# Ledger of designs, part 260: peptides against a protein of PDB entry 5KEZ

Target 1, 320 residues: chain A of PDB entry 5KEZ
Amino acid sequence: NVAIYNPFRPWWERYQPVSYKLCTRSGNEDEFRNMVTRCNNVGVRIYVDAVINHMCGNAVSAGTSSTCGSYFNPGSRDFPAVPYSGWDFNDGKCKTGSGDIENYNDATQVRDCRLTGLLDLALEKDYVRSKIAEYMNHLIDIGVAGFRLDASKHMWPGDIKAILDKLHNLNSNWFPAGSKPFIYQEVIDLGGEPIKSSDYFGNGRVTEFKYGAKLGTVIRKWNGEKMSYLKNWGEGWGFVPSDRALVFVDNHDNQRGHGAGGASILTFWDARLYKMAVGFMLAHPYGFTRVMSSYRWPRQFQNGNDVNDWVGPPNNNGVI

## One batch from the design tools (peptide; made by RFdiffusion4, then SolubleMPNN)

Design b2_p26_7_s4 (from b2_p26_7, 12 letters changed)
Fold by OpenDDE base, seed 1:
Structure b2_p26_7_s4 (fold): chain B 320 residues (1-320), chain A 26 residues (1-26)
Amino acid sequence: as target 1 above (320 residues)
Amino acid sequence: TAADAEWAKERRAKIIAYYEELNKNL
């Protein structure tokens, strides 16, 4: 991904890829392979956060300022480490003046235009699908059990399916023969927009962002909410079907106060209430649960916003 | 470069602003 130095190596640089090389501040491919093997050997499975909708920002300067040192040129859409070229992006398909998504009520913009300047891959092209599948298959062959698909609402469900149809069976060293990768898709559906979580049910599970938001409100006793109201928790609260739901109390975005869910989201900063929420989530049968493992950072609030919300996970091993 | 970093930061801010709008639907 692109290396950003001001602020110094923020967490969100990881979501601006310039190659599919397994070489980031989290480690190199050998280290990753070692980790996957050790985890699988004790029954811990690995699911990869896969960024497949886009590459880096369109305005980033060309060069080799990236993890693993790969050259890239956003201006010419040149990513030779893949390789991608100008033929592999939706520049000509997006019809907005800026090239960015301007109206989230237009599903075609949401899927064909750039998410805040991030170069949007032409996932309708078999070439692009194959490059992504090769990346994911490499991970499958290493021994991962599945994927979180980042920014899924920005991809056509059919394009996702086409990629998934190219995927190998899981590694038979650790999984039963013929096993398929576990797929869950990040779709932020809080209502009010044309793209719905249900559009993606055919590809796998989807994130249910209403879960953490509503649970946070209840645990915080906001608006007169009571724990007793959770008697019909799940579908009874208007959430997606349990067998399609990936649920969580918080994620990396809303943990920082500005993600989907708003101020109701409980985090480790509110330790007691957070433990209550996580405990409830784990005890309740609704959805497939995900527990957050995070870190402390030096929060600095200015005008109600943490100016240090960019701070990434601890890193002291000298990885570029 | 510094300019690149600032640009990236601004783009992130737009994403945050979008979340704020989405949250009104809750």
Scores: peptide ipSAE 0.438, ipTM 0.882, DockQ to the pose 0.673
Fold by OpenDDE base, seed 4:
Structure b2_p26_7_s4 (fold): chain B 320 residues (1-320), chain A 26 residues (1-26)
Amino acid sequence: as target 1 above (320 residues)
Amino acid sequence: TAADAEWAKERRAKIIAYYEELNKNL
């Protein structure tokens, strides 16, 4: 991915890929293989956060400032380490004046335009699908168990399916023969927009962002909410079917105070209430659960927003 | 670079605005 130095190595640089090489702030491919092997040998499975909707930001400086040293040029849409060129992006398909998503009530903009300036891949093209599948298959062959698909809301469900249909079975050294990768898709559906979580049920599980938002409101006792109201928690609260839901109290985005769920989201900053929420989540049978492991950073709030929301995990001069 | 820093600020502003709109639906 792109190496950003101002601010100094923010967490979100990970979500700006310039290649599919397995060399980042976390280590190189050999170290990754070693970790996957060691984890699998003791029954711990690895799920990769796969960034396949886009490459890096359109305004990032061209050059070799990347975690694996690969050259890239956002201005010319040149990513030779893949390789991608200008033919592999949706620049001509997006019809907004800015090239970015401007109206989230327009499903075509949400899928075909840039998410906050991130160069949008033309996932309708078999070439692009194949390059992504090759990346994911490499990971499967190493021994990963599945994937979180980042920014799934911004990809057409059919394009995702086409990629998934190209995937290998899991590595038989650790998984039963014929096993398929576990897929969960990041889709932010809080209602009010045309894109629905149900559009993605055919590809795998989806994130249920209403879970953390509503649970936070209840535990905080906001708006007269009571714990007793959780008696029909899950589908009874309008959430997606349990067998399609991936649930969580917080994630890296909404932990920073402005993500989906807003101020209701509970985090480790409110330790007692957070433990209650996580404990309830783990005890309740609804959905597939995910527990957050994070870190502290020096928060500085201006106009209700943390100006240090970019701060990444503890590191040694940028290396984790 | 200075250009990269400015872009990062713009991205942050866009993300915040997006989530503020989403949260109105709760």
Scores: peptide ipSAE 0.337, ipTM 0.861, DockQ to the pose 0.849
Fold by OpenDDE base, seed 5:
Structure b2_p26_7_s4 (fold): chain B 320 residues (1-320), chain A 26 residues (1-26)
Amino acid sequence: as target 1 above (320 residues)
Amino acid sequence: TAADAEWAKERRAKIIAYYEELNKNL
């Protein structure tokens, strides 16, 4: 991914790929392979956060400022380490003036335009699908158990399916023969937009962002909500079917106070309430649960927003 | 670079604005 130095190595640089090399601040490919092997050997499975919707931001400076030193040029859409070129992006397909998503009520914009400047891959192209599949298959062959598909809302479900159809079975050294990768898709569906979580059920599980938001409201006793109202928690609250739901109290985005779910989201900053919410989530049978492990950072609020929401994990002068 | 910093600020603003709008549906 790109190496951003202003602000200094933000967490979100991780979501701006310039190659599919397994070479980041977390380690190199050999170290990753070693970790996967060690985890699998003790029954801990690895699920990769796969960024396949886009490459880096369109305004990032060209050069070799990346975690593996690979050259890239956002301006010319040149990512030779893949390789991608201008043919592999949706620049010509997006019809907005800025090239960015401008109207989330337009599903075509949401899928074909840039998410906040992130260069949008042309996932309709078999070449692009194949490059992504090669990346994911390499991970599968290493021994990962599945994937979180980042920004799935911004990809056509059919394109995702086309990629998934190219995937290998899981590594038989650790998984039963014929096992398929576990897929869960990040789709932010809080209602009111044309793109629905149900559009993605065919590809795997989806994130249910209403879960953390509504649970937070209940635990906080906002709007007269009571714990007793959780009697029909799950589908009874309008959530997706349990067998399609990936549920969580918070994630890296909404943990910063302004993500999907808003101020209702409980985090470790409110330790007691957070433990209550996580405890409830783990005790209740609805959905597949995900527990957050994060870190503290020096929050500085200006006009209701944390200006340090970019701060990445604890590091030694950029080295994790 | 200065350009990178500006882009980061713009991105942040867009993300925040989007979530503020989206959260009205809750």
Scores: peptide ipSAE 0.429, ipTM 0.886, DockQ to the pose 0.838
Fold by OpenDDE base, seed 3:
Structure b2_p26_7_s4 (fold): chain B 320 residues (1-320), chain A 26 residues (1-26)
Amino acid sequence: as target 1 above (320 residues)
Amino acid sequence: TAADAEWAKERRAKIIAYYEELNKNL
């Protein structure tokens, strides 16, 4: 991915890929392989946050400022380490003036235009699908158990399916023969928009962002909400079917105070309430649960927003 | 670079604005 130095190595640089090389601030491919092996040997499985909707931001400076030193040029859509070129992006398909998503009520824009300037891959192309599948298959062959698909809302479900159909079975050194990767898709569906979580049920589980938002409201006792109202928690609250839901109290985005769910989202900053929410989530049978492990950073609020929401995990001069 | 920093700030603003609008649906 791109190496950003201003601000200094933010967490979100990881979501701006320039190659599919397993060479990042966390380590190299050999170190990753070693970790996966050691984890699998004790029954701990690894799921990769796969960024496959896009490459880096369109305005990032060209050069070799990347975690593996690979050259890239966003301006010319040149990513030779893949390789991708201008033919592999949706620039010509997006019809907005900016090239970015401008209206989330237009499903075509949401999927064909750039998410906040991130260069949008043409996932309709078999070439692009194959490059992504090769990346994911390499990870599968190393021994990962599955994937979180980042920004799935911004990909056509059929394109995702086409990629998934190219995936290998899991590594038989640790998984039963014929095992398939576990897939969960990040789809933010709070209602009111044309893209629905149900559009993605066929590909795997989906994130249920209503879960953390509503639970936060209840635990905080906002708007007269009571714990007794959780009697029919899950589908009874309008959430997706339990067997399609991945649930969580918070994630890295909304932990910064401005993600899906807004101020209702509970985080480790509100330790007592957060533990209550996480405890409830783990006790309740609805959905597949995910627990956040995070870190503290020096928050500085200006006009209601933390100006240091970019701060990445503890590191040694950018190396984790 | 300075340009990268400005881009990052702009991106952040867009993300915040998006979520603020989206959260109205709750």
Scores: peptide ipSAE 0.468, ipTM 0.895, DockQ to the pose 0.889

Design b2_p26_8_s1 (from b2_p26_8, 12 letters changed)
Fold by OpenDDE base, seed 1:
Structure b2_p26_8_s1 (fold): chain B 320 residues (1-320), chain A 26 residues (1-26)
Amino acid sequence: as target 1 above (320 residues)
Amino acid sequence: SAEVENMKRYFELLKARAAEVAAANA
């Protein structure tokens, strides 16, 4: 991914790829392979956060300022380490003036335009699908058990399916022959927008963001909410079917919310209430559960916003 | 400068998600 130095190596640089090399501040490919092997040998499975919707930001300077030293040029859409060129992006398909998503009520913009400046891959092209599949298949070969598909809301479900159809069976050294990768898709569907979680059910599970949002209000006793109202928790609250839901109390994004909008989300900063929420989630049968493991950073609020939202995890791998 | 722009973009994304959560809680 790109190396960002202002602010200094933020967490979100990891979501700006310039290649599919397994070479980041989290480690190199050999280290990753060793970790996967050790985990599999004791029954711990690995699921990769796969960033396949986009490459890095369009405004990033060309050069070799990346975690594995790969050259890239966002201005010309040149990513030779893949390789991608200008033919592999949706620049001509997006019809907004800025080239970015401007209206989330327009499904075509959401999927064909740049997410906050991130260069949007043309996933309709078999070439692009194949390059992504090669990346994911390499991970499957290493021994991962599945994937979180980042920014799935911004990809056409059919394109995702086309990629998934190219995937190999899981590594038979650790998984039964014929096993398929576990897929869950990040889709933010809180209602009111044309893109629905149900659009993606055919590809795998979907993140249910209503879960953490609503549970937060209940645990906080906001709006007169009571724990007794959780009797029909799950589908009864308008959530997706249990067998399609990936549920969580918080994630890395909404953990960094501010008081104007993200205040309902419970995090480790609210230790007592957070434990209650996580305990409830683990006890309740609805959905496939994910427990957050994060880190503390020095929060600094200015005008209701944490100006240190960017702070990345502790790292002992130096500046790479 | 490019880094600053990237930071601003991600902050806007976070704010947008926060707003969505707030709307869902209304």
Scores: peptide ipSAE 0.030, ipTM 0.566, DockQ to the pose 0.044
Fold by OpenDDE base, seed 4:
Structure b2_p26_8_s1 (fold): chain B 320 residues (1-320), chain A 26 residues (1-26)
Amino acid sequence: as target 1 above (320 residues)
Amino acid sequence: SAEVENMKRYFELLKARAAEVAAANA
């Protein structure tokens, strides 16, 4: 991915890829392979956060400022380490004036235009699908158990399916023969927009963002909510079917978004209430649960927003 | 700089997601 130095190595640089090489500030491919092997040998499975909707931001300077040293040129859509070129992006397909998503009530814009300037891959092309599948298959062959698909809301479900149909079975050294990778898709569906979580049920589980939002409101006792109202928690609250839900109290994004709204989300900053929420989540049978492991950073609020929400995990001069 | 521009885009993304959560809780 792109190496960002101002601010100094933010966490979100990880979501601006320039290649599919397994070398980042967290380690190289050999170290990753070693980790996967050691984890699998003791029954701990690895799921990769796969960024396949886009490459880096369109405004990033061309050069070799990347975690693996690969050259890239966002201006010309040149990513030779893949390789991708201008033919592999949706620049001509997006019809907005800016090239970015401007209206989230237009499903076509949401899927064909750039997410906040991130170069949008043409996932309708078999070439692009195959390059992504090759990347994911390499990980599967190493021994990962599945994937979180980043920004799934911004990809057509059929394109995702086409990629998934190219995937190998899991590595038989650790998994039963014929096992399929576990897939969960990040889809932000809180209602009011045309894209629905149900559009993605055919590809795997989906994130249920209503879970953390509503649970936070209840535990905070906002709007007259009571714990007793959790009697029919799950589908009874309008959430997706349990067998399609990936549930969580907070994630890396909304943990940092409370200043600009979404204040109901509970985080480790509110330790007592957070423990209550996590405890309830783990005790309740609804959905597949995910527990957040985060870190403290020096928060600095300006106009209600934490200007240090970019701060990455503890590191040694950028190396995690 | 390109890095500053990336930061601005990141903040806009967070604002958009936060607004969605706020709307759901309204």
Scores: peptide ipSAE 0.024, ipTM 0.499, DockQ to the pose 0.044
Fold by OpenDDE base, seed 3:
Structure b2_p26_8_s1 (fold): chain B 320 residues (1-320), chain A 26 residues (1-26)
Amino acid sequence: as target 1 above (320 residues)
Amino acid sequence: SAEVENMKRYFELLKARAAEVAAANA
């Protein structure tokens, strides 16, 4: 991915890929392989956050400022380490003036335009699908158990399916023969927008963001809500079917929410309430649960916004 | 700089995600 030094190595640089090389601030491919092996040998499975909707931001300077030193040129859509070229992006398909998503009530725009400037891959192309599948299959062959598909809301479900159909079975050294990778898709569906979580059920589980949002309001006792209202927690609250849901109290994004927008989300910063929410989540039989493990950073609020929300985990000069 | 622009973009992304949560809870 892009190596960003201003601010110094933020967490979100990981979501701006320039190659599919397993060479990042977390380590090299050999170290990753070693970790996966050691984890699998003790029954701990690894799931990879796969960024396959896009490459890096359109305004990033060309060069070799990347975690593996690969050259890239966002301006010309040149990612030779893959390789991708201008033919592999949706620049000509997006009809907005900026090239970015401008209206989230336009499903086509949400899928075909750039997410906050991130170069949008043409996932309809078999070439692009194959390059992504090669990346994911390499990980599968190493021994990962599955994937979180980042920014799935911004990909056509059919394109995702086409990629998934190219995937290998899991490594039989640790998984039963014929096992398929565990897939969960990050889709933010809180209602009111045309793209629905149900559009993605065919590909795997979907993140249920209503879970953390609503649980936060209940635990905080906002709007007169009571714990007793959680009796029908799950589908009774309008959530997706349990067998399609991946649930969580917070994630890395909404943990960094600003002002009223993120205020309902419970995080480790509110330790007591957070423990209550996580405890409830783990106890209640709804969805596949995910527990967040985060870190403290020097928060500094200005006008309701944490100006240090970019801060990544503890590191040694950018190396984790 | 391009790095600063990236920062701004991701801040906007975070704000957008947060706004969606806020809207759902309104």
Scores: peptide ipSAE 0.020, ipTM 0.464, DockQ to the pose 0.044
Fold by OpenDDE base, seed 5:
Structure b2_p26_8_s1 (fold): chain B 320 residues (1-320), chain A 26 residues (1-26)
Amino acid sequence: as target 1 above (320 residues)
Amino acid sequence: SAEVENMKRYFELLKARAAEVAAANA
């Protein structure tokens, strides 16, 4: 991925790929393979956060400032380490003046325009689908158990399906023959937009963002909410079907909002309430549960926003 | 609900801020 130095090595640089090489601040491919093997041998499975909607930001300078030293040129859409070229992006499809998503009520913009300047891959192309599938299959062959698909809301469900149809069965050294990768898709559906979580049910599970928001309100006793109201928690609260839901109290994005000052989302910053929410989530049968492990950073709020929300994990001069 | 609407606005804010940061990292 791109190495960003202003601010200094933010967490979100990881979501700006320039290649599909397993070479980042977390380690190299050999170290990753070793970790996967050791985990599988004791019954711990690995799921990869796969960034397949886009490459890096359009405004990033060309060069070799990347975690594996690969050359890239966002201006010319040149990513030779894949390789991708200008033919592999949706620049010609997006009709907005900026090239970015401007209206989230336009599903075509949401899927064909750039997410916050990130170069949008043309996932309708078999070439692009195949390059992504090769990346994911390499991981499957190493021994991972499945994937979180980043920014799934910004990909056409059919394009995702086409990629998934190219995937290998899981590695038979650790999984039963014929096992398929576990797929969960990040889709932010809080209502009021044309794209729905149900659009993606055919590909696997989806993130249920209403879960953490509603649970936070209840645990905080906001708006007169009571724990007793959780008697029909799950589908009774308008959530997606349990067998399609990936549930969580917080994630890396919604952890970085107004925090204790406003947002309903519970985090480690509110330790007591957070433990209550996580305990409830783990005890209740609704959905497939995900527990977050995070870190503290020096928060600095200005006008209700943390200006240090970019801060990544503890590191040694950029190396994690 | 009001809380879901607030979260929706929050995510839009995150997207806007991310765009600004991305543009500044030329």
Scores: peptide ipSAE 0.022, ipTM 0.555, DockQ to the pose 0.440; fails the geometry check

